# Peptides against a protein of PDB entry 3NZW, part 46

Target 1, 212 residues: chain A of PDB entry 3NZW
Amino acid sequence: TTTLAFRFQGGIIVAVDSRATAGNWVASQTVKKVIEINPFLLGTMAGGAADCQFWETWLGSQCRLHELREKERISVAAASKILSNLVYQYKGAGLSMGTMICGYTRKEGPTIYYVDSDGTRLKGDIFCVGSGQTFAYGVLDSNYKWDLSVEDALYLGKRSILAAAHRDAYSGGSVNLYHVTEDGWIYHGNHDVGELFWKVKEEEGSFNNVIG
Target 2, 222 residues: chain B of PDB entry 3NZW
Amino acid sequence: QFNPYGDNGGTILGIAGEDFAVLAGDTRNITDYSINSRYEPKVFDCGDNIVMSANGFAADGDALVKRFKNSVKWYHFDHNDKKLSINSAARNIQHLLYGKRFFPYYVHTIIAGLDEDGKGAVYSFDPVGSYEREQCRAGGAAASLIMPFLDNQVNFKNQYEPGTNGKVKKPLKYLSVEEVIKLVRDSFTSATERHIQVGDGLEILIVTKDGVRKEFYELKRD

## One batch from the design tools (peptide; aimed at target 2 D126)

Design b2_p19_7_s3 (made by RFdiffusion4, then SolubleMPNN; from b2_p19_7, 10 letters changed)
Fold by OpenDDE base, seed 3:
Structure b2_p19_7_s3 (fold): chain B 212 residues (1-212), chain C 222 residues (1-222), chain A 19 residues (1-19)
Amino acid sequence: as target 1 above (212 residues)
Amino acid sequence: as target 2 above (222 residues)
Amino acid sequence: MMTLSSYTGPFEVSLPFEP
């Protein structure tokens, strides 16, 4: 798995691969590793697919309850704290979660929290999470700027996941790409890694270690 | 070391068509190398045009299916006989599976039916309740043999248009029910040849707008 | 983690350090 999120002048980019594995078995190439919690909030999945899918869906319900009670959308800070508190209660029980909670509120602006099953909760501008995270960071850190255009930021997210999919055996399938703004998240499609690889190689003149 | 789980073998397969879905399973039940039964159905009509199979440890599979059937009944009681949608069924099954997260049902679960638009739907689950809607899925003992075949024949993976030098993929299209049944039969006959835990009989449940139809085919009894 | 012959293990969206 490789998931990433980063803040820039245009909001948040979220990009993820779609491979799930069971040991050496490729269980799926089409897993949705972004959970759409609500129209304004995204969660990412790394670790146990069921743990992430179940609890982030549960989180969505808690966020909705907050909105109903408080008549205001939940903050990214509060949403991430709910999840963090939950996983902390299960600390030592064997949950496996490495998640990012990404959203844009008027109060907070574009906001990303990292939450894992160890009880860590971090606010930050850039996170890569998963077995391929180091490969993604290699590309992302080398090209990241706050002033990226939306187009360049989307490409950078996609390109970083592609790099990880190329090097990490546990990452692959496709790239799912999201742009988060104050008006909510926008889905920017599913990009098959096989097709994307050759396209990028041709356009950039990159991946010269592959002869094709 | 105490192992509360068994493995009763078998294989299941789901394929979604345009306006139908198929869920198939062999009827062999085995423990280790001993055939317990040559005809133990593992694909069930659960009502509301939903068919279900939970393959792996049969005791867990049966328990899960029974719980789901009960859930369907309670859903009707609580919601004035409203039909349970396939997506809601999938969510319910997730909760059933994840409710035993720390002592899981040792099964690979597949359900099939029609979505709210009348399109074929197949949902697959891991033992702890992660789920995905797919066009096809194999589960059980011979899943590793069948799934690559389904990728090639249902999703047309690695197929290209002739004369395009591999530049144009074969376009995706829905398969007819006859084509799907053929693929299912070919899958299970092939799996039976190469896996000892698969054989005896093949039961296929076909879900359409008109209900659930069952077909049975003999497999090798070796 | 018990792996059935059928790869019925939990699906993993892998972390860098698998336990």
Scores: peptide ipSAE 0.226, ipTM 0.800, DockQ to the pose 0.090
OpenDDE base, seeds 1, 2, 4, 5: peptide ipSAE 0.212, 0.213, 0.233, 0.202; ipTM 0.793, 0.800, 0.793, 0.792; seeds 1, 2, 4, 5 fail the geometry check

Design b2_p19_7_s4 (made by RFdiffusion4, then SolubleMPNN; from b2_p19_7, 10 letters changed)
Fold by OpenDDE base, seed 5:
Structure b2_p19_7_s4 (fold): chain B 212 residues (1-212), chain C 222 residues (1-222), chain A 19 residues (1-19)
Amino acid sequence: as target 1 above (212 residues)
Amino acid sequence: as target 2 above (222 residues)
Amino acid sequence: MMTLSSYRGPFAVSVPFTP
């Protein structure tokens, strides 16, 4: 798995691969590693598929309850804290979760929290999470700027996941790409890694370690 | 270390069509190298046009299916006999599986039916309740033998249009029920030849708007 | 169990300036 999220002048980019594995077995190439919690809030998945899917869906329910009770959208801070508190209660039980809660509220602006099953909760501007995270960071950190255009930011997110998919055997399938703004998240499509790889290689003249 | 799980072998397969879905399973039940039964059905009609199989440890599979059937019953009681949708069924099964997250059902679960638009639907689950809607899925002992075949023949992976130098993928299209049944039969006959835990009989449940139809085919009894 | 691969936590990178 490789997931990433970063803040920039245009909001938040979220990009994830879609491969699931069971040991050396590729279980799926089409896993949705982004949970759309609400129109303004996204959760990413790394680690145990069931743990992430179950609890982030549960989180969605909690967020909806908050809105009903408080007559206001839940903050990204509060949403991430709910999840963090939950996993903390299960500390030592064997949950495996590496998640990013990404959203936009008027109060907070564009916000990203990292939450994992070890009880870590971090606010930040750039996170890559998964077995391919270091590969993604290599590309992302080398090209990241706050002042990126939306187009360039989307490409950078996509390109970073592609790099990870190329080097990490446990990442691949496709890139799912999101842009989060004040008006909510926008889905920017599913990009097959096979097709994307050759396209990028041709356009950039990159990936010269592969002859074709 | 205590191992509470057995493995009863077998294989299951789901394929979604345009307006139908199939869920198939062999009827062999085995422990290690000993065949317990040559006809132990593992694919079930659960009502509301939903078919289900939980393959792996049969005791866990049976328990899970029973719980789901009971869930369907209570759903009707609580919601004025409302039909349980396939997506709601999938969510319910997730909760059943994840409810035992720390002592999981040792099964690979597949359900098949029609979605709310009348389109074929297949959902697959890992032992702890992660689920995904897919066009096809194999589970069980010979899943590793069958899935690559399904990738190629259902999802047309690694197939390209002739004369395009590999630049144009074969377009995705729905398969007919006859084509799907052929694929299922070929999958199981092939798996039976290469895996000792698969064989004896093949039961196929076909879900359409008209209900669930069952077909049975003999497999090698070795 | 299906896994979305292992992770060892993130390396947080701060943005040099937030407007």
Scores: peptide ipSAE 0.059, ipTM 0.763, DockQ to the pose 0.043
OpenDDE base, seeds 1, 2, 3, 4: peptide ipSAE 0.051, 0.064, 0.089, 0.029; ipTM 0.761, 0.775, 0.771, 0.759; seeds 1, 2, 3, 4 fail the geometry check

Design b2_p19_8 (made by RFdiffusion4)
Pose (drawn by RFdiffusion4):
Structure b2_p19_8 (pose): chain A 212 residues (1-212), chain B 222 residues (1-222), chain P 19 residues (1-19)
Amino acid sequence: as target 1 above (212 residues)
Amino acid sequence: as target 2 above (222 residues)
Amino acid sequence: LTMPFLEEMIEEWNKYIKD
């Protein structure tokens, strides 16, 4: 698994791979590691497939309940805390999740929270989570500027997940892109590494190792 | 010490067609190197046009299927006999499985039917509720032998248009019920050849808008 | 995404594959 989300001039970019594993066994190449909590809230998934899916789906129900009660969209900070506090209650029971809650509110602007099963909760501009996180950091950190165009930022996030899908035996499948503005999240497609790799290699001239 | 889990072998397979779906499984039940039964059904019609199989530790698989069948019964009781759609059944199974997160049903579960548009549908589950909708899935002992074959023959993976210099992928035309039954039977004869926990018989459940049909085929008994 | 419980079952079933 490799997931990343970063803030910049144009809002937030979220990118994830789609590989699921059972050890060295590739269980699936077509899993959705991003959950659309609501039109302005996204959650990313890494770790235990069932823990992430179950608790993030539950988080969506909790956020919806807040809107009915308060007649107002839930903040990113509060939404991430609901998950953070829930996971904290289970500390020591073996839950396994590296998560990112990304969204936009007039009150907070573009906002990213890293939340994991250890109970750690961190607000930040850049996060890469999962077994492939360091590979994504390597490409993302060395090309990141606050002033990236929406187009360049979307590409960097895509390229970073691609770097991780190449080097991390436990990451791969396809790349799912998202862009977050004050009008909510915009899905930017599912890019199969099976074609995305060769295309990026030719157009970019990178991945100069692998023989084509 | 006491081990609450055992391994009863068996292999299951699910393929979704345009307007049908199939869920197949060998009828052999095993413990270690012995055969408990050469015919012990492992794929079930649970009503509302849903077939399911929970493969791994059989006691857990039976308890789960029994609990899900009862769930469909109560769904009708509580919702004015409304039909439980396959997507709803999948989310329901997720909660049943995750409900034992800390003492799991040790099973790999697949269900099949039609979605609300009448299209074929297959869902497979992790032991603790992780699930996804798919075109096909192999589960159980020979899953590692069969899933690669299905990626090739069902989803045409690694296959290209001849003479296109590997530039044009083989189109994803869709399989008929006849072509699917062939892939299923070949899959199980192959699995019976290479995996000692697979054999004796093959039972397929076909699901269409007209309901659930069953077909049975013998397998090698060695 | 990881599936540790399924990982154990897969490792066990692979023991029964003919050489």

Design b2_p19_8_s1 (made by RFdiffusion4, then SolubleMPNN; from b2_p19_8, 11 letters changed)
Fold by OpenDDE base, seed 2:
Structure b2_p19_8_s1 (fold): chain B 212 residues (1-212), chain C 222 residues (1-222), chain A 19 residues (1-19)
Amino acid sequence: as target 1 above (212 residues)
Amino acid sequence: as target 2 above (222 residues)
Amino acid sequence: LFHPLLAKMVEHYEKYLKK
């Protein structure tokens, strides 16, 4: 898995691959590693697919209950804290989760929290999570600027996942791309890695380790 | 060393069509190298036009299917005989599986039916309840033999239009029920040839708007 | 949760879990 999220002047970019594995077996190439909690809040999945899918779906229910009770959308801080508190209760039980809770509230603005099954909860501007995270960071860190245009930021997110898909055997399938703004998240499509790779290679003159 | 899990072998396969879905399974049940039964059905009509199979450790599979059938029954009681949708069934099964997260059902679960738009639907589950809607899925002993075949023949992976120098992919299209049945039969006959835990019989459940139809075919018995 | 049997069970089934 490779997931990433970063804040920039235009909000948040979230990009994820879609490969699931069971050991050396490619279980799926089409996994939805972004859970749309509400129109303003996303969760990402890395680690155990069931753990992430189950508990982030549960988180969605908790977020909805908050909205109903408080008549206000839950904050990204509170949503991530709910998840963090939950996984901490299961500490040592063997949950495997590396998640990012990404969203926008008027109070917080665009916000990213990293939450993992070790009980770590971090607020930050840039996170890459998964087995391919170091590959994604290599591209992302080398090109990241706060002042990126939305177009450039979207491309950078997509390109970083592509780099990870290329080098990490456990990442691949497609890139699912999101842009989170004050108006909510916008889905920017599913990009098949096979097609995307050749397109990017041609346009950039990159990936010269592969003869095309 | 105590191992609470067995492996009863077998293979299951789901394929969604445009207005139908199929879920197929062989009828062989084994333990190690011994055939326990040559006809032990593992694909079930669960009502509400939902078919289900949980392949792996048969005791766990049977338990899961029974629990789901019971869940369907209670759903009707609690919701004025409302039909359980396939997506809701998938969510319910996730909860059944994840409820045993720390002592999982040792099964690969597939369900098939029609979505609320009348389109074919196949959902697959890992042992602890991660699930995905897919066009096709193989599970069980010969899944590694069949799934690549389905990638090629259902999803047309690695196929390109002739004369395009590999630049134009073969377009995706729905398969007819007859085409799907052919693929299922070819999958299981091939799997039977190469895997000792697959064989004896093939039972196919076909879900349409008119209900569930069953077909049976003999497989090799060696 | 720290029972040795549970640890062994986890090792047994984890290879079949999607990640």
Scores: peptide ipSAE 0.316, ipTM 0.815, DockQ to the pose 0.075
OpenDDE base, seeds 1, 3, 4, 5: peptide ipSAE 0.297, 0.300, 0.310, 0.309; ipTM 0.797, 0.809, 0.808, 0.807

Design b2_p19_8_s2 (made by RFdiffusion4, then SolubleMPNN; from b2_p19_8, 10 letters changed)
Fold by OpenDDE base, seed 4:
Formats: C-alpha cells, sequence, structure tokens
Structure b2_p19_8_s2 (fold): chain B 212 residues (1-212), chain C 222 residues (1-222), chain A 19 residues (1-19)
C-alpha cells in the first residue's frame, strides 16, 4: 500500500494505490483505500483492510451523529481524535491501521491528521503511509512546494503513487486521486498504473530503468 | 498446539452480469485427504434474492450463513417486510464477520444478487469483514487457479484489440448468462483437474429479477 | 482468543502492509 496526502495553497491532495495483498497473493487490484466520510472529510486506509474499513465507516457514523447533535460539521481535529481514542482503547489487541483523516472546515481550513493503531495522532502538511511510503516521499519531497498549482499538485500526488507502485511490490493497480477544497472533496479519477506508467515514461522521459 | 480451525476445501465463484448474477460452488467436502461428502451444497439461497457462500472451514461457514439468514428474518420483522438490498446485506455480513475480529470465521465469503438498479452484484469478504463489490471473484482452495482466468475472461485483462499493436484494450462488456455458465463450468472442470479439494459436483445459483434458479453439473469424482 | 493461527489469519487480511 501507498497512500499520501499533502497540503498546498490550493487545499489538500490525496492519492492512493488500489492493490491489496495477502502474502505474495494479489488479493485485489481495485480496493478503495479512500473512505468518503462526508462531502468534506476523507479517510485513507493502510494496514488491515477490515480494520480500516470497519472503523473508518464507524467514524463516519460518529461524524454524522456529531452533525445531528451540534448542527455543525465535525472538525477534522475532533474526527481524528474520535478515531484515535477508539484505536487507543484497542491498543495491544492487534489492530493494524495507518490512516489519514483529511478534510476542510471553516474553522480549521484544509487539515490532515495521521492516526495509527499504535495510538499516534499527528497533524501535518505532508504524509505518506504504507509499505511504499519511502518511494512516494522520494518523489513528493523532491518536487513539493506550497505554491503548486492545483494541476501540478494533482500530478505530483499521482506521480508519487506511481513511483511507489513501480518499486513496491505491495502497491499498484490504480491511482485514486482526490482534491479537497473549501467546497469539499473532488474525485479526480481512477488511473490504471499500467497505462499511467507508459504515459508518464513517454511524456517525462522517465523510468529509463525499464526498456520498452 | 490445538488448532480450532479445519479446512474443508472446496471452491466458490461469483460473476455479475448486467441483469443477473451467479454464485457457484463445488459440492465436495474434504478433511485432509479424506472426502467427507461428494454432495454437500455450500451455496445457499438466503431470501430476498440474495445467494451466499462462505467457503473454508465448513462449521464456520454454516454458522455464518445461519446467522445471516436469521438477520434477514429479523430485518423483515423490524422493517415491515422490507426487502434487504444487496449492499445492506454486505454491510450486515461485515458486522457479522468483524464481530469475531479476534476469533474470526475461517471463511472466504461471497454473496451475489441484484443491486437496487437491477444490475448484477457480487460482494466478496475476507475472514474479518473487509468487503468489495466486484464483477467476479473466486474463493477457496482453487481460487488462485481460477481468479487469473476470470481476470482474463470476465474483465478482459491483457486482451487488446487486434491491429492496435497492444495500444487499445479490449472493451469491457457484460457477458450473457450462457457465457457466464460456460466460464463457470470451464473454471471448475479445470480446477478439478489440478486440485484435490475440488470436484464431485458443481452447483450454480443464478439470480435474476424472477428469482433464484439452480443448475447442477457433474464433476470428476476422483 | 490469542492463537497463532488467528494472528496469521489477521495478517493475511492485512491487505495493506504498514512499515
Amino acid sequence: as target 1 above (212 residues)
Amino acid sequence: as target 2 above (222 residues)
Amino acid sequence: LFHPLLAKMVEESEKYVKP
């Protein structure tokens, strides 16, 4: 798995691969590693698929309950804290989760929290999470700027996942791409890694380690 | 050390069509190298046009299916005989599976039916309740033999239009019920040849708007 | 219930390896 999220002048980019593995077996190439909690809030999945899918869906229910009770959308800080508190209660039970809670509120603006099953909760501007995270960071850190255009930021997110998909055997399938703005998240499509690789190689003159 | 799980072998296969879905399973039940039964159905009509199979440890599979059938019954009681949708069924099954997260059902679960738009739907589950809607899925002993075949024949993976020098993929299209049944039969006959835990009989449940029908085919009884 | 097979099953369900 490779998931990433970063803040920039235009909001948040979220990009994830779609491969699931069980040992050496490719269990799926089409896993949705982004959970759409609400129109303004996204969760990402790394680790145990069931743990992430179950508890992030549960988180969605808690966020909806908050909205009903408080007549206001939950903050990204509060949403991530609910999840963090939950996983902390299960500490030592064997949950495997590496999640990013990404969203926009009027109070916070674009916000990213990292939450994992060890009980870590971190606010930050850039996170890559999963077995391919170091490959993604290699591309992302080399090209990241706060002042990226939306187009360049989307491409950078996609390109970073592609790099990880190329080098990490546990990452691949497709890139799912999101842009989070003041108006909510926007889905920017599913990009098959097989097609995307050759396109990027041709356009950039990159991936010269692969002979076509 | 005591192993609480058995492995009863077998294989299951789901394929979604445009306005139908199929869920198929062999009827062999095995423990180690001993055939317990040559006809033990493992694909079930659960009502509300939902078919289900939980393949792996048969005791866990039967328990899960019974719990789901009971869930359907209670859903009707609580919601004025409302039909349980396939997506709601999938969510319910997730909760059944994840409720035993720390002592899982040792099964690969597949359900098939029609979505609310009348389109064929197949959902697959891991032992702890992660689930995905897919066009096709193989589960069980011979899943590793069948799934790549389904990738090629249902999803047309690695197929290209002739004369395009591999630049244009074969377009996705729905398969007819007859085509799907052929693929299912070929999958199971092939799997039976190469896997000792698959054989004896093939039962196919076909879900359409008109309900569930069953087809049976003989497999090798080796 | 902590059992080695349960751990393996959970690991097999860990479709996304976190380092």
Scores: peptide ipSAE 0.246, ipTM 0.811, DockQ to the pose 0.065
OpenDDE base, seeds 1, 2, 3, 5: peptide ipSAE 0.234, 0.244, 0.239, 0.031; ipTM 0.802, 0.819, 0.819, 0.756; seeds 1, 5 fail the geometry check

Design b2_p19_8_s3 (made by RFdiffusion4, then SolubleMPNN; from b2_p19_8, 11 letters changed)
Fold by OpenDDE base, seed 4:
Structure b2_p19_8_s3 (fold): chain B 212 residues (1-212), chain C 222 residues (1-222), chain A 19 residues (1-19)
Amino acid sequence: as target 1 above (212 residues)
Amino acid sequence: as target 2 above (222 residues)
Amino acid sequence: MFHPELAKMIEHYEKYLKK
């Protein structure tokens, strides 16, 4: 798995691969590793697919309950804390989760929290999570700027996942791309890695380790 | 060393069409190298046009299917005989599976039916309840043999339009029920030749708007 | 109920869990 999220002047970019594995077996090439918690909150999935899918869906229910009770959208901080508190209760039980909770509230602005099954909760501007995270960081860190245009930011997210898909055997399939703004998240499509690779190679003159 | 799990072998296969879905399974039940039964159905009509199979350890599979059938019954009681949708069924099954997260059902679960728009739907589950809607899925002993074939024949992976130098993929299209049945039969006959845990009989459940139809075919009994 | 022997067995079957 490779997931990433980063803040920039235009909000948040979230990009993830879609490969699921069971050992050396490619279980699926089409897994949705972004869970749409609500129109304003996204959760990313790394680690155990069931753990992330189950608890982030549960988180969605908790967020909805908050909105019903408080008549206000839940903050990203509070949403991530709910999840963090839950996984902490299961500490040592064997949950495997590396998640990012991404959202945009008027009070907080664009916000990203990293939450994992070890009980770590971190607020930050840039996270790459999964077995391919180091490959993604290599591209993302080298090209990241706060002042990226939305178009450039989307491309950078997509390109970083592509790099990870190329080098990490456990990442691949397609890139699912999201842009999070104050008005909510916008889905920017599913990009097959096979097609994307050749397109990027041709346009950039990159990936010269592969002879076309 | 105590092992609470068995492995009863077998293979299951789901394929979604445009307005139908198919879930098929062999009827062989085996322990190690001993055939327990040559006809033990493992694909079940659960009502509400939902077909289900949980392949792996048969005791766990039967327990899970029974629990789901009960869930359907209770859903009807609580919601004035409202039909359970396939997506709601998938969510329910996730909860059944994840409820045993720390002592999982040792099964690969597939359900098939029609979505709310009348389109064919197949959902597959891992042992602890991660699930995905897919056009096709193989599960069980010969899944590794069949799934690549399905990728090629259902999803047209690695197929290109002639004369395009590999630049244009074969367009996705739905298969007819006849084409799907043929693929299922070819898949299981091939799997039977290469895997000892697959054989004896093939039961195919076809879900349409008119209900569930069953077909049976003989497989090799070696 | 967490049984240590079950934990080891589950670990053996983790290869069938999607990650």
Scores: peptide ipSAE 0.337, ipTM 0.834, DockQ to the pose 0.075
OpenDDE base, seeds 1, 2, 3, 5: peptide ipSAE 0.323, 0.336, 0.326, 0.332; ipTM 0.821, 0.837, 0.829, 0.827; seed 3 fails the geometry check

Design b2_p19_8_s4 (made by RFdiffusion4, then SolubleMPNN; from b2_p19_8, 12 letters changed)
Fold by OpenDDE base, seed 2:
Structure b2_p19_8_s4 (fold): chain B 212 residues (1-212), chain C 222 residues (1-222), chain A 19 residues (1-19)
Amino acid sequence: as target 1 above (212 residues)
Amino acid sequence: as target 2 above (222 residues)
Amino acid sequence: MFFPLLAKMVEHYEKYLKK
């Protein structure tokens, strides 16, 4: 798995691969590693697919209950804290989760929290999570600027996942791309890694380790 | 060392069509190298036009299917005989599986039916309830043999239009029920030839708007 | 006694879990 999220002047970019594995077996190439919690809040999934899918779906229910009770959207801080508190209760039980809770509230602005099954909860501007995270960071850190245009930011997110998909055997399938703004998240499509690779290689003159 | 899990072998396969879905399974049940049964059905009509199979450790599979069938009954009681949708069934099964997260059902679960738009639907589950809607899925002993075949024949992976120099992929299209049945039969006959835990019989459940139809085919008994 | 059993069980089925 490779997931990433970063803040920039235009909000948040979230990009994830879609490969799931069971050991050396490619279990799926089409996994949705972004959970749309609400129109303004996303959760990403790395680690155990069931753990992430179950608890982030549960988190969605908790977020909805908050909205109903408080008549206000839950903050990204509060949503991530709910998840963090939950996984902390299961600490040592063997949950495997590396998640980012990404969203926008008027109070917080664009916000990213990293939450993992060890009980770590971090607020930050840039996170890559998963087995391919180091490959994604290599591209992302090299090209990241706060002042990126939305177009450039989307491309950078997509390109960083592509780099990870190329080098990490456990990442691949497609890139799912999101842009989060004050108006909510926008889905920017599913990009097949096979097609995307050749396109990017041709356009950039990159990936010269592969003969065309 | 105590192993609470057995492996009863077998293979299951789901394929979604446009207005139908198929869930198939062999009828062989084994333990190690011994055939326990040559006809032990593992694909079940659960009502509400939902078919289900949980392949792996048969005791766990049977328990899971029974719990799901019971869940369907309770759903009807609680919701004035409302039909359980396939997506709701998938969510319910996730909860059944994840409820045993720390002592999982040792099964690969597949369900098939029609979605609310009348389109074929196949959902697959890992042992602890991660689930995905897919066009096709193989599970069980010969899944590694069949799944690549389905990728090629259902999803047209690695197929290109002739004369395009590999630049134009073969377009995705739905398969007819006859084409799907042929693929299922070819999958299981091939799997039976190469895997000792697959054979004896093939039971296919076909879900349409008109209900569930069953077909049975003999497989090799060696 | 329960924890060692759980660890062994996890090792047994973990290879079948999607990650």
Scores: peptide ipSAE 0.360, ipTM 0.840, DockQ to the pose 0.072
OpenDDE base, seeds 1, 3, 4, 5: peptide ipSAE 0.341, 0.344, 0.353, 0.350; ipTM 0.823, 0.832, 0.831, 0.829; seed 1 fails the geometry check

## One batch from the design tools (peptide; aimed at target 1 A22 A49, target 2 Y106)

Design b2_p20_1 (made by RFdiffusion4)
Pose (drawn by RFdiffusion4):
Structure b2_p20_1 (pose): chain A 212 residues (1-212), chain B 222 residues (1-222), chain P 20 residues (1-20)
Amino acid sequence: as target 1 above (212 residues)
Amino acid sequence: as target 2 above (222 residues)
Amino acid sequence: AVLEGAHGGTRLKVGTEFDH
């Protein structure tokens, strides 16, 4: 698994791979590791497939309940805390999740929270989570500028996940892109590494190792 | 010490067609190197046009299928006999499985039917509720032998248009019920050849808008 | 294909399923 989300001039970019594993067995290449909590809230998934899916779906129900009660969209900070506090209650029971809660509110602007099953909760501009996180950091950190165009930022996030899908035996499948503005999240497609790799290699001249 | 889990072998397979779906499983039940039964059904019609199989530790698989069938019964009681759609059944199974997160049903579960548009549907589950909708899935002992074959023959993976210099991928035309039954039977004869826990019989449940049909085929008994 | 059921990457193995 490789997931990343970063803030920049144009909002937030979220990118994830779609591989699921059972050890060295590739269980699936077509899993959704991003959950649309609501039109302005996204959650990313890494770790235990069932823990992430179950608790992030539950988080969506909790956020919806907050809107009915308060007649107002839940903040990114509060939404990430609901998950952070829930996971903390289970500390020591073996839950396994590396998670990012990304969204936009007039009150907070573009906002990213890293939340994991250890109970750690961090606000930040850039996060890469999962077994492939360091591979994504390598490409993303060395090309990141606050002033990236929406187009360039979307590409960097996509390219970073691609770098991780190439080097991490436990990451791969396809790349799912998202862009977050004050009007909510915009889905930017599912890019199969099976074709995305060769296309990027030709057009970019990178991945110079692998023989084509 | 006491081990609450055992392994009863068996292999299950699910393929979704345009307007049908199939869930197949060998009828052999095993413990270690012995055969408990050569015919012990492992794929069930749970009503509302849903078939399911929970493969792995059979006691757990039975308890789960029994609990789900009772769930469909109560769904009717509580919602004015409304039909439980396959997507709703999948989310329901997720909660049943995750409910035992800290003492799991030790099964790999697959269900099949039609979605609300009448299209074929297959769902497969992790032991603790992780699930996804798919075109096909192999579960159980020979899953590692069969899933690669299905990626090739069902979803045409690694296959290209001849003479296109590997540029044009083989189109994803869709399989008929006849072509699917062939892939299923071949899959199980192959699995019976290479995996000692697979054999004796093959039972397929076919699901269409007209309901659930069953077909049975003998397998090698060695 | 329709994609449904968002989740993480690590699944649990069952028995000898996924042996090579």

